Peptides against a protein of PDB entry 2YKT. Designs and how they scored, part 46

Target 1, 231 residues: chain A of PDB entry 2YKT
Amino acid sequence: SRSEEMHRLTENVYKTIMEQFNPSLRNFIAMGKNYEKALAGVTYAAKGYFDALVKMGELASESQGSKELGDVLFQMAEVHRQIQNQLEEMLKSFHNELLTQLEQKVELDSRYLSAALKKYQTEQRSKGDALDKCQAELKKLRKKSQGSKNPQKYSDKELQYIDAISNKQGELENYVSDGYKTALTEERRRFCFLVEKQCAVAKNSAAYHSKGKELLAQKLPLWQQACADPS

## One batch from the design tools (peptide)

Design b1_p21_2_s3 (made by RFdiffusion4, then SolubleMPNN; from b1_p21_2, 13 letters changed)
Fold by OpenDDE base, seed 5:
Structure b1_p21_2_s3 (fold): chain B 231 residues (1-231), chain A 21 residues (1-21)
Amino acid sequence: as target 1 above (231 residues)
Amino acid sequence: MSQEVQQFFEQMIQQMKSLFE
């Protein structure tokens, strides 16, 4: 029946969230944490490299013929520091606005969804059982009427069962339909939340890349000219 | 729901299924 098909679809939505979406989201969070750790490693390695660059700048500043190149090397290291600060801001947002919030939600969601599915199943079964009972009673009544010498005696009761069956069928269909809409809304809400949080991360990432580009674009012509214009 | 959004969800679900196979 249409109601049975829609019921199966509703259950499948909940199962998809619980068995596919949530585990995949946990994996996504884990991969995000790994990515964050790798970027922290890059930060550490970069610090060592640019500290060594500063040392080269110090040597240049102490030289007789390359003193001005010392300032250039220091500027290169300073620009890196500013870019790194922007990266750290982006990483904080990545951690706090995406990973932490997703982690908190996904850990609580399994219990919530299990309860929601159970509630739906219980009520759906209750309505289905009530319908089946009325159908069974009508069948019994019709059998009794066929064996009776006075079938007209049961006509009013037959009409009452027919009306009851029609009403209960309608109620079941409406309930299952609403249940399906609710399940789809739950699924959409989870995807939307992920998209919204990822948009915030994307915005911060764009700011990081933009700032780095601006700083380097401003200074690079000066640095390139330094060797061509000895002083 | 737009067709584009629906397709996105379907693709995401398929990717999730394949991830655990």
Scores: peptide ipSAE 0.014, ipTM 0.413, DockQ to the pose 0.079
Fold by OpenDDE base, seed 3:
Structure b1_p21_2_s3 (fold): chain B 231 residues (1-231), chain A 21 residues (1-21)
Amino acid sequence: as target 1 above (231 residues)
Amino acid sequence: MSQEVQQFFEQMIQQMKSLFE
């Protein structure tokens, strides 16, 4: 029946969220943590590299013929430090605003969805059972009427059951239809939340890249000039 | 780049690839 098909679709939406979306989201969070760790690793490795650059700058500053290049090397290391500070701020936002919030939600969602599905199933079954009962009673009444010497005695009651069946069928169909819309809304809400959080991360990332570009663009001509000047 | 850092990144890349398969 139409109602049965719609019911199956509704259950499948909840099943998809619980068995596909949420596990995939947990995996996404795990991959995000790995990405965060990798970026932290890059920051650490970069620090070692630019600390070594500072050492080269110190040597230049101690030289007789390359003293001014020492200052340039120090500035290069300092700009890197500032860029890395911006990266660390972005990573904090990535952790606190995306990963932590997604993790909190996905852990709470399993119980919520299970309860929501159970509530829907219980009410759907209740309405279905009520419909089946009316249909069964009508069938019994018709059998009784066929065996009676006065079938007209049951005509009004038969009409009442027919009307009740029609109303209950319509109610069931509407309930299942609304249930399906609700389930789809729940699914969409979860995707929208992910998109919105990812947009926030993207904005922070863009700010990080812009700041880095600005700092390098400001200093690079100066560094190039220093290299071109005779010692 | 140290071997340890390289191995770490390679492992991460492999995990990411598996996610998109």
Scores: peptide ipSAE 0.012, ipTM 0.326, DockQ to the pose 0.042
Fold by OpenDDE base, seed 4:
Order: C-alpha cells, then sequence, then structure tokens
Structure b1_p21_2_s3 (fold): chain B 231 residues (1-231), chain A 21 residues (1-21)
C-alpha cells in the first residue's frame, strides 16, 4: 500500500542518517583533525625555515656589498610570519567552529534519532493496528450477514465500519506522510549544519589566502628589484 | 627556472607531503 511504502521510506531516512551519515561525519571529523595536525606541522617546519632565512639576512647585513639585501631577506621572513599568524587564526577557527561543534553534534545525535524513530514507529504501529482491527471486524460482519436470513439488518453497521476504515486509513496516511517530511527535514538540517560550518571555515580560509596574497603583492616587486639596485 | 631552484622546491614539497603521512 501507499502508506506502507511511505512508512518504509521514512524508516530508511532515519536508518540512512544513523548508519551512513553519522559514521561518515565521524570520519570527516577524524580526517579534519589529521589535517589540522598536518597544518600545524607545516607551521612548525616553516618557522625553522624562515628563522634560517633571517640568519642569512643577518649575514647580508654584516657584509660590505650586500647590506640592502639583508633588509630584503628580513622582509621576506616578516611577511611569512604574518602569513603564518593568519594561518594560525584560520586553524583556530577550523578547530573551534567546525571540528568541535560537529563532534558535539554527532555524539548527541545517535540517541536523539533513535528515540525519534522509536516514537514514530510506535505511533505508526498503533494506528496500523487500529486500522487492522477495524478491517477484521468488518470482515466478520460481512460473514455474519451472508449467513443471515435478514442481511439488511447489518447494512448500517457495515457502512459505519467502512467509514471508520476510510477515516483510519486517511489518518495513517497523513501520519506517515508527516513522518516522512519530518525525517527528510532532519536529514536536511544535518547537511545544512555541515554546510554552514564549512562556510565559516571557508571565510576564514579566504581571509588567510587574501592576506598572504596582499602581503606578497606589496613586497614582491621591491624584492625583485633589490639585486638590480646598487648598494 | 633553474634546475637547482626547481629541485629545491620539489624537495620542500616532498617534505611537506611527509607531514600528512
Amino acid sequence: as target 1 above (231 residues)
Amino acid sequence: MSQEVQQFFEQMIQQMKSLFE
């Protein structure tokens, strides 16, 4: 029946969230943590590299013929420092605004969804059982009517059961339909939450890249000319 | 770009990749 099909669809939505979405989200969080760790490692390694660059700048500053190149090397290191600071801010946001919040949500969600599904199933079954009972009673009544010498005696009662069945069927269909819409909304809400959090991260990432581009765009022409200019 | 510079950056890229492993 249409109601049975819709019921199966509803259950499948909940099942998909619990068995596919949430585990995948946990994996996403884990991968995010790994990514964060790797980026932190990059930051650390970069510090060593640019500290060494500063040392080269110091040597240039001590030279007789390359003093101005010392300043250039210092500027290069400083620009990198500023870029790294921006990266650290991005990473902080990545951790706090995405990973932590997703982790909190996914841990709470399993219990919530299980309860929601159970509630739906219980009510759906209750309505279904009531419908089945009414249908069974109508069937019994029809059997009695067929065996009776006065079948007209049961006609009014038969009509009442038919009406009751129709009403109960409609109620069940409406309930299941609403249940399906609710389930789909729950699924969409979870994806939307992920998208929104990822958007926040994307904005911060954009700021990081923009700042880096800006700083380099300002300085790079000057650095490129440094070797052509006399001391 | 000189081969030396290219090799330098390739090495750096490899080092960075190793941080993800």
Scores: peptide ipSAE 0.000, ipTM 0.268, DockQ to the pose 0.027
Fold by OpenDDE base, seed 2:
Structure b1_p21_2_s3 (fold): chain B 231 residues (1-231), chain A 21 residues (1-21)
Amino acid sequence: as target 1 above (231 residues)
Amino acid sequence: MSQEVQQFFEQMIQQMKSLFE
């Protein structure tokens, strides 16, 4: 029946969230943590590189013919330090605003969805069983009427069962339909939450890249001219 | 996440690990 098909679709939505979405989200969080660790590693490696650049700047500052290039090398190191600081801020936001929040939600979601599905199934079954009972009673009544010398005795009761079956069928269809809409809304809400959190990450990433571009654009022309100018 | 993006991150992670091992 249409109701049974819609019921199966509703259950499949919940199963898809529980068996596909949530495990995939856990994997996404794990990959995010790995990505965070890798970027932290980049920051650490960059520190060593630019500390070494500062040492080269110190040597230039001690020279007789390259003293001004020492300042240039120091500026280069400082700008990159500032860029790395922005990266660290972005990583903190990435951890606190995305990974932690997703981890908290996915941990609680399995229990919530299981309870929601169970509630739906229980009520759906209750309505279905009530409908089946009325149908069975009508069938029994009709059998009695066919064997009776006075079939008119059962006519009013037959009409009552027909009306009850019609009403219960309508209620079941409406309940299953609403259940399906609710399940789809639950699924959409989870995807929307992920999209919204990724938008926040994208904004932070844009700020990081913009700051880096601004700092480098400001200083790069000066650095490019440093070797052309006499000491 | 697309397969391509996943592969990119996995490769990057392996490269980063190699720098500290």
Scores: peptide ipSAE 0.013, ipTM 0.366, DockQ to the pose 0.083

Design b1_p21_2_s4 (made by RFdiffusion4, then SolubleMPNN; from b1_p21_2, 13 letters changed)
Fold by OpenDDE base, seed 4:
Structure b1_p21_2_s4 (fold): chain B 231 residues (1-231), chain A 21 residues (1-21)
Amino acid sequence: as target 1 above (231 residues)
Amino acid sequence: MEEEVKKFFEEMKKNFLSLFS
């Protein structure tokens, strides 16, 4: 029946979220944590490299013939520091605004969806059973009327069951239809949440790249000229 | 997601995980 098919579709949406989406989201979070760790590792390694560059700048500053190159090397390290600060802000956002929030949501969602599906199934079954009961009672009444010498005795009761069946059928169909819409909305909400959180990451990433490009574009011509114009 | 992008990320995942094997 239409209601049975819609019921199956509704259950399949919940099952897809629980069995496909949520596990995939957990994997996504895990991969994100690995990516964050790798970027943090790059940050740490870069610090050592540019600290060593600062040391070279100190040596240049102590020399008589290369003092100005010391300042250049310090500027290079400072620009790196500023770029690194932007990366750290991006990573902080990546952790707090994406990974942590997704992790919290997916953890709560398993319990929520299980309960939601169970509630839907219970109510759907209850309505279905009530309908089946009315249909069975009508069938029983008709059989009793068919064997009776006074079938008119059952006419009012038959009409009552017909009306009850019609109403219960409509209620079941509406409930299942609304259930399906709700399930689809729940699925969409989860994807939208992921997209929105990823958009926040993208904005912060754009800021990181923009700031880095700006700083390097500003300073690079100056640094390139430093060796051409010895003091 | 396009299949080529999926393949790329799967390859990157494999390569990354190999660093810890």
Scores: peptide ipSAE 0.000, ipTM 0.364, DockQ to the pose 0.090
Fold by OpenDDE base, seed 5:
Structure b1_p21_2_s4 (fold): chain B 231 residues (1-231), chain A 21 residues (1-21)
Amino acid sequence: as target 1 above (231 residues)
Amino acid sequence: MEEEVKKFFEEMKKNFLSLFS
């Protein structure tokens, strides 16, 4: 029946969220944490590299013929520091605005969805059982009427069962229809939450890249000229 | 495009894991 098909679809939406979406989201969070760890490693390695660059700048500043190149090397290290600060801000946002919030949601969601599905199944079964009972009683009544010398005695009761069956069928169909809409809304809400959090991360990432590009574009022409025009 | 992106990220994953081997 249409109601049975829609019921199956509703259950499948909940099962898809629980068995496919949530495990995939947990994996996404894990990969995000790995990415964060790798970027922390980059930060650590970069610190050593640019500390060594500063040391080269110090040596240049102490020289008689390359003193101005010391300032250039220090500026290069300073620009890197500013870029690194922007990266750290992006990473904080990545951690706090995406990973932490997704982790909190996915942890609570398994219990919530299980309860929601169970509630839906219980009520759907209750309405279905009530309908089946009325149909069974009508069938019993019709058998009695066919064996009776006075079938007119059962006509009013037959009409009452027919009306009850029609009403219960309508209630079941409406309940399952609303259940399906609710399930689809739950699924969409989870994808929307992921998209919205990723948008926030993307904005912060764009700010990081923009700031780095701006700083380097400003200074690079000066640095490139430093060896050609010794002071 | 989707398959190319998937392949790219799989390669990145392999490279990342190799850093800890």
Scores: peptide ipSAE 0.032, ipTM 0.425, DockQ to the pose 0.086
Fold by OpenDDE base, seed 3:
Structure b1_p21_2_s4 (fold): chain B 231 residues (1-231), chain A 21 residues (1-21)
Amino acid sequence: as target 1 above (231 residues)
Amino acid sequence: MEEEVKKFFEEMKKNFLSLFS
């Protein structure tokens, strides 16, 4: 029946969230933490590289013919430090605005969804059982009427059961339909939340890249000129 | 189904970490 099909679809939405979406989200969070750790590792490794660059700058500053290049090398290291600071800020945002919030939600969601599904199932079953009972009573009444010497005695009750069945069927269909809409809304809400949080991360990432581009664009011509025209 | 998904993702995690080891 239409009601049974809609019921199945509703349950499948909840099951998909619990069995596919939430585990996938947990994995996404785990991968995010790994990515964060790797980027932190990049930060540390970069420090070593540019500390070594500073050492080269010191040597240039001590040379007779390359003193000005020492300043250039120091500037390169300083620009890197500033870019790295922007990366660290981006990482903090990545952790706090995406990972932490998603982690908190996903841990609470399993119980919530289970309870929501159980509530839906309980009410759906209750309405279904009530419908079945009315249908069964109508069948019993009809059997009694067929065996009776006065079938007209049962006509009013038969009409009452028919009306009750019709009403209960409609109520069940509406309930299941609303249940399906609710389930789809729950699913959409979770994807929307993920998108919104990822947008926040994207904004911070854009700021990081923009700052880096700005700093390098400002200084790179100067550094190139220092090599081309020694003074 | 959930256990299968978990197993899959654990494998993916392992593969990711292997890129840095």
Scores: peptide ipSAE 0.012, ipTM 0.357, DockQ to the pose 0.116
Fold by OpenDDE base, seed 1:
Structure b1_p21_2_s4 (fold): chain B 231 residues (1-231), chain A 21 residues (1-21)
Amino acid sequence: as target 1 above (231 residues)
Amino acid sequence: MEEEVKKFFEEMKKNFLSLFS
């Protein structure tokens, strides 16, 4: 029946969230933590590189013929320090606004979904059983009326069962339909949450890249000219 | 593993599209 099919679809949505989406989300969080760790490693390695660049700038500043190049090398290191600070801010946001929040949600979700599915199943079964009972009683009544010398005696009761079956069928169909919509809404809500958090990460990432581009675009022409203009 | 992932995404797509039907 249409109701049975829609019931199966509803259960399948919950099953997909619990068995496919949530495990995949946990994996996504784990991969995000790995990515964060790697970027932190880049930050650390960059510090060592630009500290070494500063040392080269110090040597230039101590020279008789390359003093101005010392300032250039210091500026290069400072710009990269500023870029790195922006990266660290982005990483904090990535951790706090995406990973932590997703982890909190996925941890609580298993119990919630299990309870929601169980509630739906219980109510669906209850309505189904009530319908089946009415149908069975109508069938019994019809058998009695066919064997009776006075079938009109059962006519009013037959009509009552027919009406009850119609009403219960409608209620079951509506309940299952609403259940399916609810399940799909639950699924969509989870994806929307992920998208919204990823949008925040994207904004912070854009700010990082923009700041870096701005700083380098401002200074690079000056640095490129430094060797052509001997003091 | 790739086939399972594809199947998952196809299922998600069907569910998503059903929201607008």
Scores: peptide ipSAE 0.007, ipTM 0.374, DockQ to the pose 0.058

## One batch from the design tools (peptide)

Design b1_p22_1 (made by RFdiffusion4)
Fold by OpenDDE base, seed 1:
Structure b1_p22_1 (fold): chain B 231 residues (1-231), chain A 22 residues (1-22)
Amino acid sequence: as target 1 above (231 residues)
Amino acid sequence: LEEVEEFIAELEEEIAEYKEEI
């Protein structure tokens, strides 16, 4: 029936969220934590590299013939330090605005969805059972009417059951239709939340890349000139 | 996951070696 098909579709939406979306989201969070750890490692390794570059700048500053290159090396190290600081700010946002919030939601969501699905199934079954009961009573009444010498005695009761079946069928169809719309809305809400959180990450990533591009574009011509002019 | 964890472990080892040299 139309109601049974719509019921199966509704259950399949909840199952898809529980069995596909939520496990995939947990994996996404795990991959995000690994990516965060790797980027934190990059930041730490970069500190050692640029501290060593500062040491090369100190040696240039102590030289008789390369003093001006000391300032260039210090500027290179400082610009990269500022880029790494911007990466750390991006990582804080990545952790706080994406990973933590997704993790909190996904842990609560399994229980919520199970309860929502169970509530829907219970009410759907209750309406279905009430419909089936009315259909069974109508069938019994028709059998009694066919065996009776006075079938007109049952005509008013037959009309009452037909009306009750029509009303209960309509109520069941409406309930299942609304259930399907609700399930699709729940699915969409989860994807929208992910998109919104990923947009926040994208903004912070853009700020990191913009700051790096700005600083390097400003200084790189100066550094290139210092290498071309042996004094 | 294992490939990423292995890559992170390699990076952490390289960072640890670098810390001992400084």
Scores: peptide ipSAE 0.000, ipTM 0.324, DockQ to the pose 0.017; fails the geometry check
Fold by OpenDDE base, seed 3:
Structure b1_p22_1 (fold): chain B 231 residues (1-231), chain A 22 residues (1-22)
Amino acid sequence: as target 1 above (231 residues)
Amino acid sequence: LEEVEEFIAELEEEIAEYKEEI
């Protein structure tokens, strides 16, 4: 029936969230933690590289003919330190605003979805059983009427059962239809939340890249000039 | 050293202004 098909579709939406979306989201969080760890590793390795650059700047400052290049090397190291500080702040945001919030949601969601599906199934079954009972009683009444010498005695009761069946059928169809809309809304809400959180990450990433580009573009001509005009 | 300190201060101000705009 149309109601049975819609019921199967509703259950399949909940199953898709529980069996495909939530495991995939857990994997996404794990990959995010790996990416965060790799970026922290880049920050650490960069510190070692620019600490070594500062040491080269110290040697230039101690030289007779390259003192001004010492200051340039210190400026290069400091600009990079500022860019790395911004990266660290972006990583804190990535951890606290994306990964932690997704991890909290996916943990709570398994229990929520299981309860929501169970509630829907229980109420759908209750309405279905009530419909089946009315259909069975109508069938019994029609058998009694066919065997009776006075079939008109059962006509009013037959009409009442037909009306009750029609009403219960309509209620079941509406309930299953609303259940399907609710399930699709729950699925969409999860994807929308992921998109919104990823937009925040994209905004922070764009800000980091923009500021890094601006700082380097501003200072690079000065550093290039210091190499071209040894004084 | 003073030129480097001024340069650092300018960078910190530029970073602070940018953080307020986002």
Scores: peptide ipSAE 0.000, ipTM 0.213, DockQ to the pose 0.025
Fold by OpenDDE base, seed 2:
Structure b1_p22_1 (fold): chain B 231 residues (1-231), chain A 22 residues (1-22)
Amino acid sequence: as target 1 above (231 residues)
Amino acid sequence: LEEVEEFIAELEEEIAEYKEEI
């Protein structure tokens, strides 16, 4: 029936969230933690590289013929430090505003969805059983009427069961329809939350890239000219 | 959603072009 098909669709939405979405989201969080760790590793390695560049700048500053190139090398290291600080701010936001919040939600969601599905199934079954009972009583009444010497005695009661079946069928269809809309809304809400959190990460990433571009664009022409100017 | 899908498609084309240049 239409109500049985819509019931199966509703249960499948809840099952898809619990069995596919939530495990995939746990994996996404794990991959995010790995990505964060790799970027922190890049940060540490970059510090060693630019500390070594500062040492080259010190040697230039001590030279007789390359003293001004020491200042250029120090400026390159300082611009890197500023870019690195912006990366650390982005990583802090990535951890606190995305990974931690997703981890908290996915841990609580399994219990919530299990309870929501169980509530829906219990009420759907209750309405279905009440409908089946009325249909069974109508069938019993019709059998009694066919065997009776006075069928007219059962006519009013037959009409009452027909009306009750029609009303209960309508109530079941409406309940299952609303249940399906609710399940689809729960699924959409989870994807929307992920998209919104990822948009916040994208904005923070854009701020990191913009700051780096601005700092490098300001200084790069000066650094490119440094070797053309005699000391 | 459609704007995001279009943007992803543009990025995929740009990445494909860059891989052919290397």
Scores: peptide ipSAE 0.013, ipTM 0.364, DockQ to the pose 0.038
Fold by OpenDDE base, seed 5:
Structure b1_p22_1 (fold): chain B 231 residues (1-231), chain A 22 residues (1-22)
Amino acid sequence: as target 1 above (231 residues)
Amino acid sequence: LEEVEEFIAELEEEIAEYKEEI
């Protein structure tokens, strides 16, 4: 029946969120934490590299013939520090605006969805059982009427059961339809939340890349010329 | 929400057609 098929579809939406979406989201969060850790490792390693570059700049500044190259090496290290600060801001946003918020949502969601599905199933079954009861009583009444010398005695009661069955069928169909709309809305809301949080990360990532491009584009021509200029 | 409602309407029509074939 339509109501039975729509009921199966509704249950499948809730099951897909609980059994596919939420586990996949937990894995996404775990991969995000690994990525964050790796980028923090890059930050630490980069600091050591550019601190060593500063030391080379100090040696150049102490030389008689390479003093101006010392300033170039210091500028290279400083530009890197500024780019790294933008990366740290991006990572902070990545942690706070994506990972933490998704982790909070996915932890609460299993209990919420289980309760929502159970509520839907309980009410759907209640309406179904009430319909089945009316259908069973109509069948009993019809059997009694066929065995009676006065079938007309049961006509009004038969009409009442037919009307009650029609009304309960319509109520069940409407309830299951609304349940399916609700389930699809719950699924869409979860994907929308992920998209919105990823947009915030993308905005901060764009700021990091733009700042790095700007700083390097400004300084690179100067650095490239430094070895051609006589001291 | 409107896209979801439209998609549900399409599914309801497909389910109705499938019922006529049963």
Scores: peptide ipSAE 0.020, ipTM 0.446, DockQ to the pose 0.030; fails the geometry check

